# Designs tried in a protein design run: peptides against a protein of PDB entry 2AKA. Part 46

Target 1, 299 residues: chain A of PDB entry 2AKA
Amino acid sequence: MEDLIPLVNRLQDAFSAIGQNADLDLPQIAVVGGQSAGKSSVLENFVGRDFLPRGSGIVTRRPLVLQLVNSTTEYAEFLHCKGKKFTDFEEVRLEIEAETDRVTGTNKGISPVPINLRVYSPHVLNLTLVDLPGMTKVPVGDQPPDIEFQIRDMLMQFVTKENCLILAVSPANSDLANSDALKIAKEVDPQGQRTIGVITKLDLMDEGTDARDVLENKLLPLRRGYIGVVNRSQKDIDGKKDITAALAAERKFFLSHPSYRHLADRMGTPYLQKVLNQQLTNHIRDTLPGLRNKLQSQL

## One batch from the design tools (peptide; made by RFdiffusion4, then SolubleMPNN)

Design b2_p13_2_s1 (from b2_p13_2, 5 letters changed)
Fold by OpenDDE base, seed 4:
Structure b2_p13_2_s1 (fold): chain B 299 residues (1-299), chain A 13 residues (1-13)
Amino acid sequence: as target 1 above (299 residues)
Amino acid sequence: SLLEKIDAIFDSF
């Protein structure tokens, strides 16, 4: 039996080659969050490389289908340039930017057309995520005044699908009741059946405050629960602090923190990656028979 | 066809 995640990757690649059919509900995880919620840092921490576009405002402007594949070698490949192996992850970042600009133009507009990126690495678990544009309320530069609604409409194309799991990324140093990620998740998944909560910026909370109740699934309960993570600071990113060192610091944070030490084995980026791999695998197992039947009925 | 390719993928499951 083939691994289930690679099987769905082959389906994704096949559908992307002909244009995404909106009628196909592939089992997937869509990543949602406000701008600066720490979403890009979570994804980069899975890979252990800096490879996503950076900046203020809207950084992700097209859906990024990120296929992580455990391999003995480390390289990236784009579906739009098959056979080209990228070993420099700065070149991966530049290719994402170039391919985004090719479709959206120079006005920092958005497009619903996915970029398909596969990353082979010995440091990853098999995992596929769809990174979506960060939710914003303020247009930047030459963006259209309705950019907020354009982003929301794009997100809704993914997160409304029944077979879409939602990775809702929220910063702990902001009011979680006002989290854009949790709001959109609640809108399309009111029973919290498809949503996995990620709480970032736990290290940036005000003194005397903690997110313990959220992480213990007591405040805004999700069936799939919450996982806290600690990402590199912007200073650490700009200083090119090693992600491995950052992951060690994250582990130390949870182990040493009075409010989180009892949760430490169920927190952090490595645990999140394991959970997402397992959740996606199980979700594919549950949904794939129904998808097969649907596709066969269309043959 | 695409559908045949998809079916072949499912048959490998």
Scores: peptide ipSAE 0.067, ipTM 0.744, DockQ to the pose 0.680
Fold by OpenDDE base, seed 3:
Structure b2_p13_2_s1 (fold): chain B 299 residues (1-299), chain A 13 residues (1-13)
Amino acid sequence: as target 1 above (299 residues)
Amino acid sequence: SLLEKIDAIFDSF
């Protein structure tokens, strides 16, 4: 019996090849959050490799359909470069940048046309995520003055779909009531049925403050709850701190923190990956029969 | 056809 996530991956690839990605309500998880909220770091922690573009401002400028596949070997493949296997994840980063610039030009603009990246690894669970551009209010450099609205419109193309789950990434060291991720999620999912909260930067909160009430789902309740994570700092990333060491430090953080130790088994990147795999699998199971019927009636 | 390709994907489940 074929796994449900790889089945949807083949559908995503087929629809991407014909340019119809935005029009089809495929069961998927869209990743949303403000710039510097830690979205890219969460995705890299799943893979255990540095492979996403880095920098200040808008780094992700096209949707990235990231298909993680558990395998005995480690390599990446792009849908736009069929037959080429990437074993160097720095080359993966460079290809994302090059393919982004090919479509958007050098003005740091955005495009709604996805990049489809499949990563085979022994260190991942089967999981597909759509990484979306970070929400921003202030254009930087040569960005269009309306870039905030362009990003919002792009995100809305994904998160308004009924079969889209929303991974809302919010930093703990900022006012959660002002979270761009939770605001957009609440707009399109007012009952919190499709939204999974991720709280990053828990290690960067002011002394004497904590996110316990958020993580216990008491402050802004989501049906699917919240998961806290601790990512590498920008200094740790620039210093090439090993992701395995960072995951061990994350576990230690939750276990040693007075406010989080009782939640530690339901926190951290490995738990998040497991939950997302399970939730996506269940979501595909529930939606796929209806999707098949719709597709057969429309084609 | 595209429909046949889609059906083949679904039938692999």
Scores: peptide ipSAE 0.105, ipTM 0.771, DockQ to the pose 0.752
Fold by OpenDDE base, seed 1:
Structure b2_p13_2_s1 (fold): chain B 299 residues (1-299), chain A 13 residues (1-13)
Amino acid sequence: as target 1 above (299 residues)
Amino acid sequence: SLLEKIDAIFDSF
């Protein structure tokens, strides 16, 4: 029996080839959050490679459909250049930047047209995520003055779909009541049925503060709960700290922290990856029969 | 057709 996530990946690729990506309610996980909330860092931690564009402001400017596939080999492939296998993840980063610029031009605008990237790796579980542009308040450079609304409209094309799960990424070192991720999730999922909370930057909280009540699902309850993660700091990135060492440090953080030790087995990037794999698999199983019927009636 | 390709994907499940 074929894995359900690879099945949906083939559907995504087929629909992408005909330009209908945004119109179909495929079972998927959309990643939402403010700029610098740590969305792209979470994705890189799943792969164990530096491969996403870096910088200030709006880095992700097109939806990135990231298809992780467990394999004995490690390489990446883009849907827009089939047959080219990337084994250097710096080349993957450069291709994302080039393909983004090809469509958006030099003005650092956004486009709703996805980039489809498949990563084969022995270090990943089967998982598909759609990384979306970070919500912003202030245009930078040559960005249009309404860029905030353009981003929101783009996000709404994904998160309003009934079969879209929402990975809401919020930094712990900011007021959670002001989380752009949780605000947009609450707007389209008021009962918290489709939303998974990710709390980043737990290591950057002020001394004497913690996110225990959030992580215990007591402050802003979500049916699917919250998972805390610790990403590499900018100092760690500049110091070329590898992701393996970062994952070990994350585990140590949760185990040694008085407020989080009792939650440590249900925290961190490896646990998040397992939960997302299971949640997506179950969601696909529940959704596919209805999706098949809908597609057969419309096509 | 696209529908046939989609059905083939679903039938492979």
Scores: peptide ipSAE 0.145, ipTM 0.803, DockQ to the pose 0.750
Fold by OpenDDE base, seed 5:
Structure b2_p13_2_s1 (fold): chain B 299 residues (1-299), chain A 13 residues (1-13)
Amino acid sequence: as target 1 above (299 residues)
Amino acid sequence: SLLEKIDAIFDSF
């Protein structure tokens, strides 16, 4: 039996090749969150490499279909440049930037046309995510004045689909009741059936405060629960702190924190990756029969 | 055809 996630990857690739990827209700996980919520850091922590664009304002400006594939070798490939294997992840970053700019121009606009990136690595579980632009309210630079609504409309194309799971990324050092990620998730998934909460920046909370009630699923209940993570600081990123060392520090953080110690085995990036792999696999199993029937009727 | 390719993908699991 073929792994279900790679099967869906082949479907995604086939549909992307014909320009229909955004319109299909494929079983997938869309990543949503405000700007600077830590989405890119979570994805890079899965890969164990720095490979996503960085900067101020909107970093992700096109949907990034990130296909992680467990392999004995480590390399990346793009659907738009088949046959080219990237082993330098800085070149992966540059290709994302170049391909983004090719479609959006230099004005930092957005486009709904996905970039498809596959990463083979011994350090990943099979997992496919769609990274979406960070929600923002304030246009910066040459961005169109309606950029907030353009981003929202783009997100809605993914998160309204019934077979779309939502990875809602929220920073703990901000009011979680005002989380852009949780707001949009609640709008399209009011019963919390499709949403997985990720809480970042737990290490940046004010002294004497914690996100325990959120992580225990008591404040804003989601059927699929919440997972806390600790990303590298901007200083650590700029200093090129190794992601493996950061993952060890994350584990130490949860184990040593009085409010989170009892949750530590259900927290952190490795646990998140495992949960997402399992949830996506199960979701694919449940949805594929119906999807096959739908595709046969529409094509 | 695209449909045949899709069916082949579905039949592979």
Scores: peptide ipSAE 0.151, ipTM 0.800, DockQ to the pose 0.770

Design b2_p13_2_s2 (from b2_p13_2, 4 letters changed)
Fold by OpenDDE base, seed 2:
Structure b2_p13_2_s2 (fold): chain B 299 residues (1-299), chain A 13 residues (1-13)
Amino acid sequence: as target 1 above (299 residues)
Amino acid sequence: SLLEEIDSILDSF
């Protein structure tokens, strides 16, 4: 079973090379969330490196197919520049920015054409995620006035697929009933069968409030449940706080918090990574027979 | 081929 995710990665790469028009519903996890929901920080915490574009507004402007591969060495590779190994993750960030700008131009537009990034690391489990642009209501800079709808349409190309799992990233310090991630998930998955909830910013909730009912799956039930995480603050990021230290602080947060201590073993970024690996592996196993039949009919 | 690899994995289930 350990080879199921790498198998799907090879399928993804092959279909990307032949042209994305292979209407194959590949088993995958799409990551959705509003701007500043903490989506990029969750992905970087899996790798243990800062490598995603940063800034205000729409940072992710193309789908990023992020393939994490457990390996004895640490490096990154892009499908668009085969044979180049990146060991400096700042260079990875710069390449994402450059490749995004190459396709979208200077107007901060979006493109549905994915960037395929593979990260080899001893610190990751095998896991493939599709990082999607953050949902926004307000155009910034030279963005077209319909950018909200363009992003929505792009997200719908992924999340409407039956074999797509949805990682819905919502901040705890905002009204969960108004979560952009949970709204879009409920629209395409009304029974909550394909959605995994991630609750960020638990450390930023108002004093005397907590997300216990959400994390216990009592407020807005999802079949696959919710996992709480604590990301680095913007101050911590600006201060270059080490991700390893942040993960230790996250563990301490859950263990010490009166509302969350009983859930602590089912919370945090390392647990989330494990759950996603297991969920994706099981989902591939369940969908692979159907995928095989479809592939055979198209070859 | 990818199809043969898929079949090999399916047979291992």
Scores: peptide ipSAE 0.183, ipTM 0.828, DockQ to the pose 0.173
Fold by OpenDDE base, seed 5:
Structure b2_p13_2_s2 (fold): chain B 299 residues (1-299), chain A 13 residues (1-13)
Amino acid sequence: as target 1 above (299 residues)
Amino acid sequence: SLLEEIDSILDSF
């Protein structure tokens, strides 16, 4: 079943080109979480490159359909500029910013129109994610006062779809019971059938506290469980710590932590990537017959 | 076509 994710990528591209993305319930994984929850860092860790916009407030302002494709070569391509191969991931970041600003303007507004980015790499598994704007309650700068509602409305366009899996990203150094990601997931997936929990910032928890109960799926049970990850700190980012070195440090963190050692083989970014690849592949297999019938009925 | 490709994949299940 190696070709299932690439097949759905071709479907996504075809429907994006004709403006019908909103009407087709494609098997996909939507990434949700509050601002600064660590979503961008998780995605960059999959690629092994710094390529997403960074900053304070709302950074992701359009849905980013990120298509990871295992390949012998490393480069990126945008659907909106076919034929241009990006090998410098700083240029990828700049293109995301430019394409975002082209549609939203300079007022830090949002748009539901996706950006489609494909990354070829020998370091990735086949995986497609839809990165969504971070949930916020406080407008910044010249953002509209209803920006929170606009973001929620945008997220709902994705996460309410039956064929959408939800990657709910929550920081461990905040009250998980109040996690924006878990709240929205519970709203649209009350039985926890479509939600995969990701717990970030485990290394930033107060001394004497841990997220063991959450990671063991005991606090807020999800059928698909929780996976803890450790992203690069701001100090690590500023120090230009390589993602490869960060992944090694993440592994060491889980192995050495008394609360997480027994879970270490089911934690970390590489395991998360594997799980997401498997979950998406299986989900495509389960939904593809229905998708085929829907496609045929629209022809 | 995309439909033919989908059918090919489904036949491989």
Scores: peptide ipSAE 0.157, ipTM 0.812, DockQ to the pose 0.182
Fold by OpenDDE base, seed 4:
Formats: C-alpha cells, sequence, structure tokens
Structure b2_p13_2_s2 (fold): chain B 299 residues (1-299), chain A 13 residues (1-13)
C-alpha cells in the first residue's frame, strides 16, 4: 500500500497555501496538554533533536504542523521558506520563534495560523502531528487576561473536527483525573474513540505510587489506549544529555520498574512512534473516501 | 492532479 501520510502532507501543504486549512477536515493528530506536560519533549524525542522553543509559560503560541518523513538525509524545511534546508536544529528552533513573533507580535499572544515544518530523518517514521499551545489558566507577562480562553478556542478548532485524532499528553506526577488534556479530550470525544493517551513524568511519581492502572487502560479507558514515556529531566536538557541516551534510559526504566516491566514492550517513545504511524495510516485509510468526495464537491 | 492521486490510492485499497 502506498504511503498515505505523505499524501495527506501534500494535501496539508496545498490547503495551507490557499488559506483554507480550516474548511477541510483532514485526517490528523492534534497534540494537546497543559503547559509543562511534556509535549515538546515527546516531539523532540521522535526527531532525536532539540528544536522546539523552551521556557516557562506559553512556549508554543501557533499550531505547529510537524511532518516527520523517513529519509536517508537529515534536514528540516518550513513551508514559509521553501527550498531552505536546515541542518542545524538550533536554527530550526530560532526560525519557529522568529516566525511566531512575526505574527503574534511581542506581547506573547497566540495565533491560529499554523507553522508548517517538515523534518526529514533516517531516525523517524512517517508521522504528522499538530502541536498546539499548552493549556494555561494564568496569563504571564503581557499576555491578555483572556489567554486561557483564546488557547481553548484555538484547540477546539482542531479537536472538534471528526477526522482529528487527539494525542492527550498528561503528566503522571499530577492527578490524572484532573488532566487538562484528558478533560478537553473527553469534552469533544466523550466515548474515547479519537483519543490516544500519553503519560509522561512516570519517573517523577511519588514513592509507592504508580500509573499502572492508567497504562493498563483500567482507570480512564480510551479505545486507543495509553502509552507511557519517560522524557529527559530539565537538568538533562540543560546538560545537553543526548536523546539517544535518554531513550535507552527510558527503556531501562520500564524494564526495571516492578509496576511497568510487564508493559515495557508497549511503552516508550519508539513504541509510541510506531503506534502513531499505524493509527494515522489506518485513520487516513478510513477517512480518505469521504475527504475525496468532499474535495470533489468543492472543485 | 491531487484528486487523481487520491483516486489512484483509493483504487489500491
Amino acid sequence: as target 1 above (299 residues)
Amino acid sequence: SLLEEIDSILDSF
């Protein structure tokens, strides 16, 4: 079967170019979660590079359409500057920041206009994700007082779409019943049909506690289940700990943990990538006939 | 065209 993800990437690029992204319900995965839930770390672990903006408060301020493409070469390209190949991922980060600031201004506001980033790498599976701003309740700096609602409204533009899968990222070291990601997912997907749960910060849970019941899909059941991951600590990030080494540590964590060792082969970032690739591919297959008919009717 | 590409893929299902 031909690669369906690259086809949808071409659709995304074409519709972005004509400004009609909002009118077509493209099969996609939207990434949602509270601020500091670990979303950026999950995405960077897929690429194996540090390339996303970091900081306190709202970091992602525009939707980032991240198109991962398996390739023999490693480089990034933005839709807004076609033909420019980025091989330094620090420059990728800077471009995201610059392009964000160009549209949002200096007030740390948000914009619903996506940034389209394609990353070619031998270390990735074909996968497209839409990274969305982290949910927050408290404005920081010069952000507008209604920033929480602006973010929610932006998220709702994506997650309410029937063809949108939801990657709900929740930290294990917080009450999962109160997870912002799972709350918004349940609001728009009450039957848990479109939601994939990601549980981060499993290594930061209090002694004597674990997320086994969640990961076994027993506490807050999702049809598509949960996958646990262990990201680099902020200390590890600041210390420039290699992502490959972090992935090895993640594997060791699951294998050695009494509560998770039996799940270890269905946990971790590499497994998450495989699952997301498969889920997205299958979802495209299921939705493409309807999308085709809709597209034809609009031509 | 993009539509033709989609149709080609759909025919392969």
Scores: peptide ipSAE 0.174, ipTM 0.822, DockQ to the pose 0.179
Fold by OpenDDE base, seed 3:
Parts: C-alpha cells; structure tokens; sequence
Structure b2_p13_2_s2 (fold): chain B 299 residues (1-299), chain A 13 residues (1-13)
C-alpha cells in the first residue's frame, strides 16, 4: 500500500505538465489557514529543513505541491527543473522564490499555477501536501486591493473537490470560532468529513487557558479530529534553532502540560505526519477506482 | 501506461 502515494505523485506530475484538468479530482491534502497560522512551519518540520520562503504577509503565493518520499538519500527535485538535484535546502528556498517571481512578477501577486517539489529524505514518511496561500484581509505593499478574494478563489479551486482532504491549520492563541481555516472548511465540508484540524501555537496561549476541549474534539467536532503541534517561534527560526531540538521540545511540552499530558501520544508533529500518511493512503485506496474510471473515459 | 499501473494496483486490493 506504500506505493499508492507515489502513484498519485506521478499522476499529479503528469497533470501539472499538461495543465490541470479540472475534471479530474486527484486524492490530495490541501493545507489551508490564515497568514502566520504556522502552515509553512508544519511542512518544514516534516522535512526537518528550512526550505520555504519566509517573511511578513503573503509568503506562499503559488500552490506548492510538496511530495515527501522516504529515501536513503536526501535531496529535492522540481518538476520545472527536471534532472537537477538540490542538496542545499537554501537553494530550494531560492528556487521557490525565483519560480514564484517569474510567474507573478514583482508586485507580490498570486498565481494558481502550482510549483511541484519532491523531497527525498530518510526522515520523512511518504506524504503529499498542497500548501496554499494564507488567507488575509489586508493587502500589503503593492498587492492588489482584492487579494483577499483572489486567495479565496484559489483555495476554492482545491478544497471544493470531493477527493481533496483539508488540513485546516488554526492558531490556539486566537479565537477558534474566527479561524479562517475552519470557516472555509465548514463552507465546503459542512459535515466535517474531509477536514483534519491542526492547532498550532499551543505554547503561546495565555496562562490559565488551554485548547483541551478543541483537541478532544468537543468544541467544533471533526470526523477526522484535531492534532496539536508546537512550532518554532519566529525568533527560533531566525536564530536557526535546530528542528530536531524543536521536536524534542514539542514532545516535552505535551508531556509536561497538565491539560495535554493525557493526549501527548496523539499530539505533535511526528504523530501528525503519521496520521496524514495513513489518511492519505486510505483516501487514495477509496478514490482510486473512481479515478481509474474517469481516466479511462477520457481516453 | 498510467492506466495499466493503476489497474495493477487495483488488482492488488
């Protein structure tokens, strides 16, 4: 069953090369959340490398199809740079930025055209995620005044698809009822069948408050539940704090916190990665017969 | 072909 994710990766690459056929709903996980919700940090924690663009405002401006592949070697490949192996993840970051700018120009606009990035690593499980631009209400710099709606329209192209799972990333230090991620998920998945909740910034909650009811799936129930994570702070990222050390600190956080200790084995980045691998694999299994029939009908 | 590959996988279910 471990070959199911690589199969879908080949399909994704093929469709990206010919232009995405809107009629084919590939099984995938779209990552949604407000700006600064911690989406990029979650993805980098899976890889164990700093490789995504950083900054204030809208950093992700194109969909990033991130294909993680367990391998004995560590390197990255872009679909638009076939045959080039990247071993320096700073060069990966620079290529994402350059490729984004080539398509969007200098105005920090957005484009719905995906970047396809495959990362081979001994430290990852097979997992494919589509990182989407962070939802915002306030244009920054020379962004168009309707950037909020442009982002929303782009997200809807992914999350409205029946075979799209939704990784809804929400910060714990904000009112969950106001979560942009959960709002968009509820709009397209009102029964909570396709949505996985991720709660970030649990370490930044006010003293005497906790997200226990959320993480126990009692406040805003999702069929697929919630997983809490603790990402590196911006200070830690700027200081190049090691991701391995951050993962150890995350584990310690859950084990030592009175409200989360009983959930600790079902929390944290490693558990999230495992759950996503399993859920994606199962989702591919469930959808592949229908996908096969659709492909056959188009030949 | 991709279809043949998909069919091979489906047969393994």
Amino acid sequence: as target 1 above (299 residues)
Amino acid sequence: SLLEEIDSILDSF
Scores: peptide ipSAE 0.185, ipTM 0.825, DockQ to the pose 0.183

Design b2_p13_2_s3 (from b2_p13_2, 6 letters changed)
Fold by OpenDDE base, seed 3:
Parts: structure tokens; sequence; C-alpha cells
Structure b2_p13_2_s3 (fold): chain B 299 residues (1-299), chain A 13 residues (1-13)
């Protein structure tokens, strides 16, 4: 019997090769959030490497199917570059940028055509995520004036699917009632059955404020709950602060904070990775019956 | 074919 996540990975690769990614209802997790909500940082923290594009505005401009695979070795592979193993994660970043620009051009537009990236590492659990472009309200540079709607339409192609789980990433230092991630999640999942909440930037909240009620699932209840994380600051990222050190600081933050210490064992990036692995595995198990026939009928 | 590939993937489970 094969592991369930790798099974779905092979399905994703097969459909990506023919350009039918968004039309099929595969069991998967889509990552949604506003620009600068911390999505890319969460993904990089799972891998323990800097490998995603950085910058202001929309950084992710194509869906990124990120397949994490636990392995004794560390390397990355792209579906569009079969047989090439990347061991330098800076080269991975450059390849994402180059492949994005090849399809979208230099106008910072978006494309619904995904990039498929598999990362083998001893430091990861098996986990597949679809990173989606960050929601924005204001076009920048040479972006088309309707970029907000283009992004929204792209996200909707994924998150409206019944078998799609939603990782909704929201910053704690902004009004959660206005969270783009939670808004879109509520629109397509009004009962909160498919949504997992991630709260970032807990370390950037104003003094005397906290997100305890949110993290305890009391303010905006989700069946799958909320997990708080603390990412590296942009300054720390630019300064190449070690991710391992950042993870230790995250643990210390939760343990030492009066409002979060009682939740500390159910917070942080390592716990999030574990929960996502478990939830995805269980979700695949629940959806596998009949999936074969369903997929065959859709081709 | 794609269908055969899908079947092969499921048969490996």
Amino acid sequence: as target 1 above (299 residues)
Amino acid sequence: SLLEKIDSIFDSY
C-alpha cells in the first residue's frame, strides 16, 4: 500500500502535464491570504530554506504546487525540468522566477498554469500545498487594472472545489474581520468545514492586545481550528537569519506570552506542519472512495 | 493514455 499523499502527488503531476489542474477536484490544500500575510514564510519554514520569490506587491503569480516529501537526501525537482535535481535552493528560487516570467512576461501579470515543485528533505513531513497568489486591491507597476479580480478568479477555481481544503493565512496585526483569507473562505465554505486558519504576525500586535479568542476558536469558529505562527521579519529574511533559530524563537514566544502559554503545544510552525500532514492524509482517505471513477468521468 | 496512467496510479495503492 502506497502512502496517500504521494499517491495524490502522482495524480497532480499527471493532470498538470496536460494543463487540467484547476478543473479537477483532487484532495488538496490551497493556501490563500492577502499580500504580505506571511504565506511564503510559512512554506519556507516547513522546508527550512529560502526558496520562494521575494519582493513587494504580488510575488506569487502562478499557482505553486509544493510537494514536500520526507527523504534521507535534500533536493528539489520541477515537473517542467524532469531529471534535473536542485540542491541549491537559491537556484530553486531563480527557476520559479524564470518559469513565472516565461509564461506571464515582464508585466507582473498572473497565469493560472501551475508550477509543480517537489522538495525532498529529511526535515519535512509529507505534505502538499498549492500556494496561490496573494489577494490585492491595488495594482502596482505594469499590472493590469483588473489584477484584483484576476487573482480572485484564479483562487476561486481552486477553493470552490469540494475536495479542496483551505489554508487561510491572516495576519494578527490587522483586523481579522477584514481578513481577505477568511472572507474568501467563508464565501466558499460558509460552515467552516474545509478551512484551516493560520494566524501570523502575532509578535507584531499592539501592546495590550492579543489573538487569544481567535486561537481558541471562539471569535470566528472553524471546525478545523486555528494555529498561530511567528515568522521571521522581512529584515531577518533579508539578513539571512537562520530558520532553525527562528523556529526556536517562535517556541519561546508562545511559551513566554501570558495569553498564549497555555496553547503553546498547539501553536507554531512544527505543529502546523504536523496538523496539515494529518489532516491532508485523513482527507485523502475520506475522498479516495469513488475518486477514481469521478476523475475518469471528467476526462 | 492519461486514463491508463490514472488507473496505474490507483492500482498502486
Scores: peptide ipSAE 0.453, ipTM 0.935, DockQ to the pose 0.814
Fold by OpenDDE base, seed 4:
Parts: C-alpha cells; structure tokens; sequence
Structure b2_p13_2_s3 (fold): chain B 299 residues (1-299), chain A 13 residues (1-13)
C-alpha cells in the first residue's frame, strides 16, 4: 500500500494535466489569507528555502499546488516542465513568476489555472498545499477594479469543496475578528470543521497584548485548532537570514514568552508541518471511500 | 485515458 499523500498527488497531477483540477473535490488543503498575512513565509519555512514571489500587493496570482515530498535529495520540479530538476530555488521563484506572467500577462491579473510544483527535500514531511492568491481590497498597477471579487471567486472554487481543508493564515498584530482568512473560512465552514488556524506575527503584537486565548482555541473555536508561528521579519528576508536560524529563533520566542511558554510544544513551524501532514493523511483516509466513484462520475 | 490512469492510481492503493 502506497502512502496516501503521494496517491492524491498522482491524482492532482493527472487532473492538472487536463486543466480540471479546480473542478474536482480532492482531499486537499487550501491556504487562504490576506495580503501580507505571512502565507509565503509559512510555506517557505516548510521547505527551508526562499522560492516564492515577493513584493507589495498581489504576489500569488495563480493557485500554486505545492507538493512537498520527503526525499534524500533536494530539488524541485514543475508539472509544466517535467524532467527539469531545479536545485536553485531562486530559479524556482523565477519560473513561478514567468509561468504566472505567461498566462496572466503583464497587467498583474489573476488566473484560476494552477501551477503544480513538487519539492523533494530531506527537510520536509510529505505535505500538499494549494496556495491561493492573497485577499485584497485595493487594485494595484493595471489590475482591474474588481480584482477583489475575482480573487474571492477564485478562492471559492477551492474552499467551497467538501473535501477541501482550509489553512487560514491570520496575523496576530491585526484584529483577528477582522481577519480575511477567518471570515472566508467562517463563510464556507460555519461549524469550523474544515479549518486549521495559523496565527503569524506573534512577535509583532503590541506590548501587553497576546493571542493566548486564540491559540488556546477559546476565542474563535475551530475543531482543528490554532497553531502560532513566528516568521522572519521583512528585514531578515531582505538580508537573506537563514530559515534554520529563524526556526531556532521561533522556538526561543515561544519558550521565553510568558503567555506562550506552556503552549511551546504545540507551536511553531515544525509542529505545524507535522500537524498538517497528519491531518491531511487522516483526511485522505476518511475521504477515500467512495472517492473513486465520485471522480469517475465527474469526468 | 484519464479514467484508466485514475483506476491505476486507485488500484495501487
């Protein structure tokens, strides 16, 4: 019996090859969050490499199916250019940008057509995520005035699916009650059955404030709970601070913080990765019965 | 075919 996540990866690849990925209810995790919520940093921290487009405004403009695969070697492969192994993750970033621009043009528009990226690494657990464009209210550059709604419509294509888990990424230094990620999650998952909360920027909260109640699942309860993370600062990113060093700093943050010390073993990026691996595996197991017939009926 | 590929994937489980 093969591993469950790789099995679903093969299904994703098969459907992506014919352009039908967005229409199928595969067991998967969609990543949602407002612009600058810290989504890219979370994903890069899983890989331990800088490889996602960065910038102001809408950075992710196509869904990115990110398939992390534990391997003895480290390299990336795109479904649209099979056989090419990327070992320089800067080249991975450039390929994402190029492939995005190829479809959307130069107007910074969006497309619902996914990019499929597989990353082999000894530093990752098997995990597949669908990174979605960041929610925004303000068009930038030559974006259409209705870009906010276009993004929302794109997100809804994924998060409304019954077998889609939602990784809702929210910054702690903003009002969590107004979190775009938690709002959209609540809209499509009102009972909080499919949503996993990630709280970023815990290190940037105002003095005397903390997110303890949220992290303890007491403020906005989710069945699958919340995990806090601390990402690199923009200065650290620009300075190319090593992600491994940042992960050590994250661990130190939780251990040393009076409000989070008791939660430290259930916080941080490494723990998040483990939880997501486990939850995705279990979710696939739960959804596999009948999935074959459902997929066949949708063709 | 896509259907055959899907079946093959499930049969490997």
Amino acid sequence: as target 1 above (299 residues)
Amino acid sequence: SLLEKIDSIFDSY
Scores: peptide ipSAE 0.446, ipTM 0.934, DockQ to the pose 0.731
Fold by OpenDDE base, seed 5:
Structure b2_p13_2_s3 (fold): chain B 299 residues (1-299), chain A 13 residues (1-13)
Amino acid sequence: as target 1 above (299 residues)
Amino acid sequence: SLLEKIDSIFDSY
């Protein structure tokens, strides 16, 4: 009996090979959030490596189907360059950038054509995420003036699908009522059945304020709840602060914080990864009946 | 074929 997440990965790969990934209602998790909300940092924390594009403006400009696979070995591979194993994650970053630029050009435009990246690691749970471009309102550089709407349209291709779970990433140091992630999630999932909230930047909140009510699911309730995380600062990322050390600091943050210590066992990146693995596995199990026929009918 | 591949994937479960 095959594991459920790898089974869906094989389906994703098969459909990506023919350019139909975005049109299929596969059980998956789409990652949504505003620009600089911390999406990339969350994903990198799962892998324990720096491997995603960084910079000003929109970093993710194509959907990234990130397939994490627990393995005794550590390497990455792309669907667009089969047979090449990447062990240097800087090379992974460069490949993402190159492949993005190949399709979008150098104008920082976006494309709906996914990049498929699989990462084998002993440090990950089986987990597949679709990282989507960060929502933005202001075009930069040579971006088209309607870039905001292009991004929204791209996100909608994923999050409107019934079998799509939504990982809504929101920074705590901004008004959560204005969270781009939660807004789009509410638009397509008004009952909060498919949305998992992630609250980043808890360490950057003003002194005397906290996100306890949000994390306790009391402010904007989601059926699947909220998980707080603490990512590395941009300075720490630039300084190549070790992710393992950052994860330890995250644990310490929750344990020591008066507002969060009682939630600490249900917070942090490792817990988030576990929850997402379980949620995705269960979701696949629930959707698997009839999926074969449904997929065949869509071809 | 793609259909055969899909079936193969499901049959492996």
Scores: peptide ipSAE 0.452, ipTM 0.935, DockQ to the pose 0.757
Fold by OpenDDE base, seed 1:
Structure b2_p13_2_s3 (fold): chain B 299 residues (1-299), chain A 13 residues (1-13)
Amino acid sequence: as target 1 above (299 residues)
Amino acid sequence: SLLEKIDSIFDSY
């Protein structure tokens, strides 16, 4: 028997090849969050490599189907250039940028056409995520004035699907009541059945404040709960701090913080990866009955 | 066909 996540990966690849990804209700996890919420850093921490575009404003401008596959070897492959193995993750970053620009042009526009990236690594669990453009309110550069609505419409194509789980990424140093991620999740998942909360920037909260009530699932309860993570600071990123060292610092943060110590074993990037692997696997298992017939009827 | 490919994927499970 084949693993369930690789099964869905093959389905995703098959549908991507014909340009029908957005119309299918595949069991998957969509990643949503405001700009600068820390989405890209979370994804890079899973891989342990710097490979996503960086910059101010809208960085992700196309959906990125990120397929992590546990393997004895480390390399990346794009669906749009099959057979080319990337071992330098800087080249992966450059390819994402180039492929994005090829479709969107130079005006920093967006496209709903996904980029499919598969990363093989001994350091990952099997996990597939669809990274979506960050929600924004202010257009930058040559972006159209309605860019906010274009992004929302794109996100809605994914998150309205019944089989879509939602990874809602919210920064702790902002008012959670104003979280763009939780707002959109609540709109399409009012009972909190499909949403997993990720709280970033816990290390950047004001002195004397904490996110304990959120992380304990007491403030805005989600069935699937919340997981706190600590990403590299901008200084750490600029200084090229190793992700492995950052993960150790994250563990130390939770263990040493009076408000989070009791939660430390259920926090951090490694735990998040494990939970997402398990939840996605279980979700696929639950949705497989009837999925074949449903997909056939949609073609 | 795409349908055959999908069926093949499901049958491999």
Scores: peptide ipSAE 0.455, ipTM 0.936, DockQ to the pose 0.810

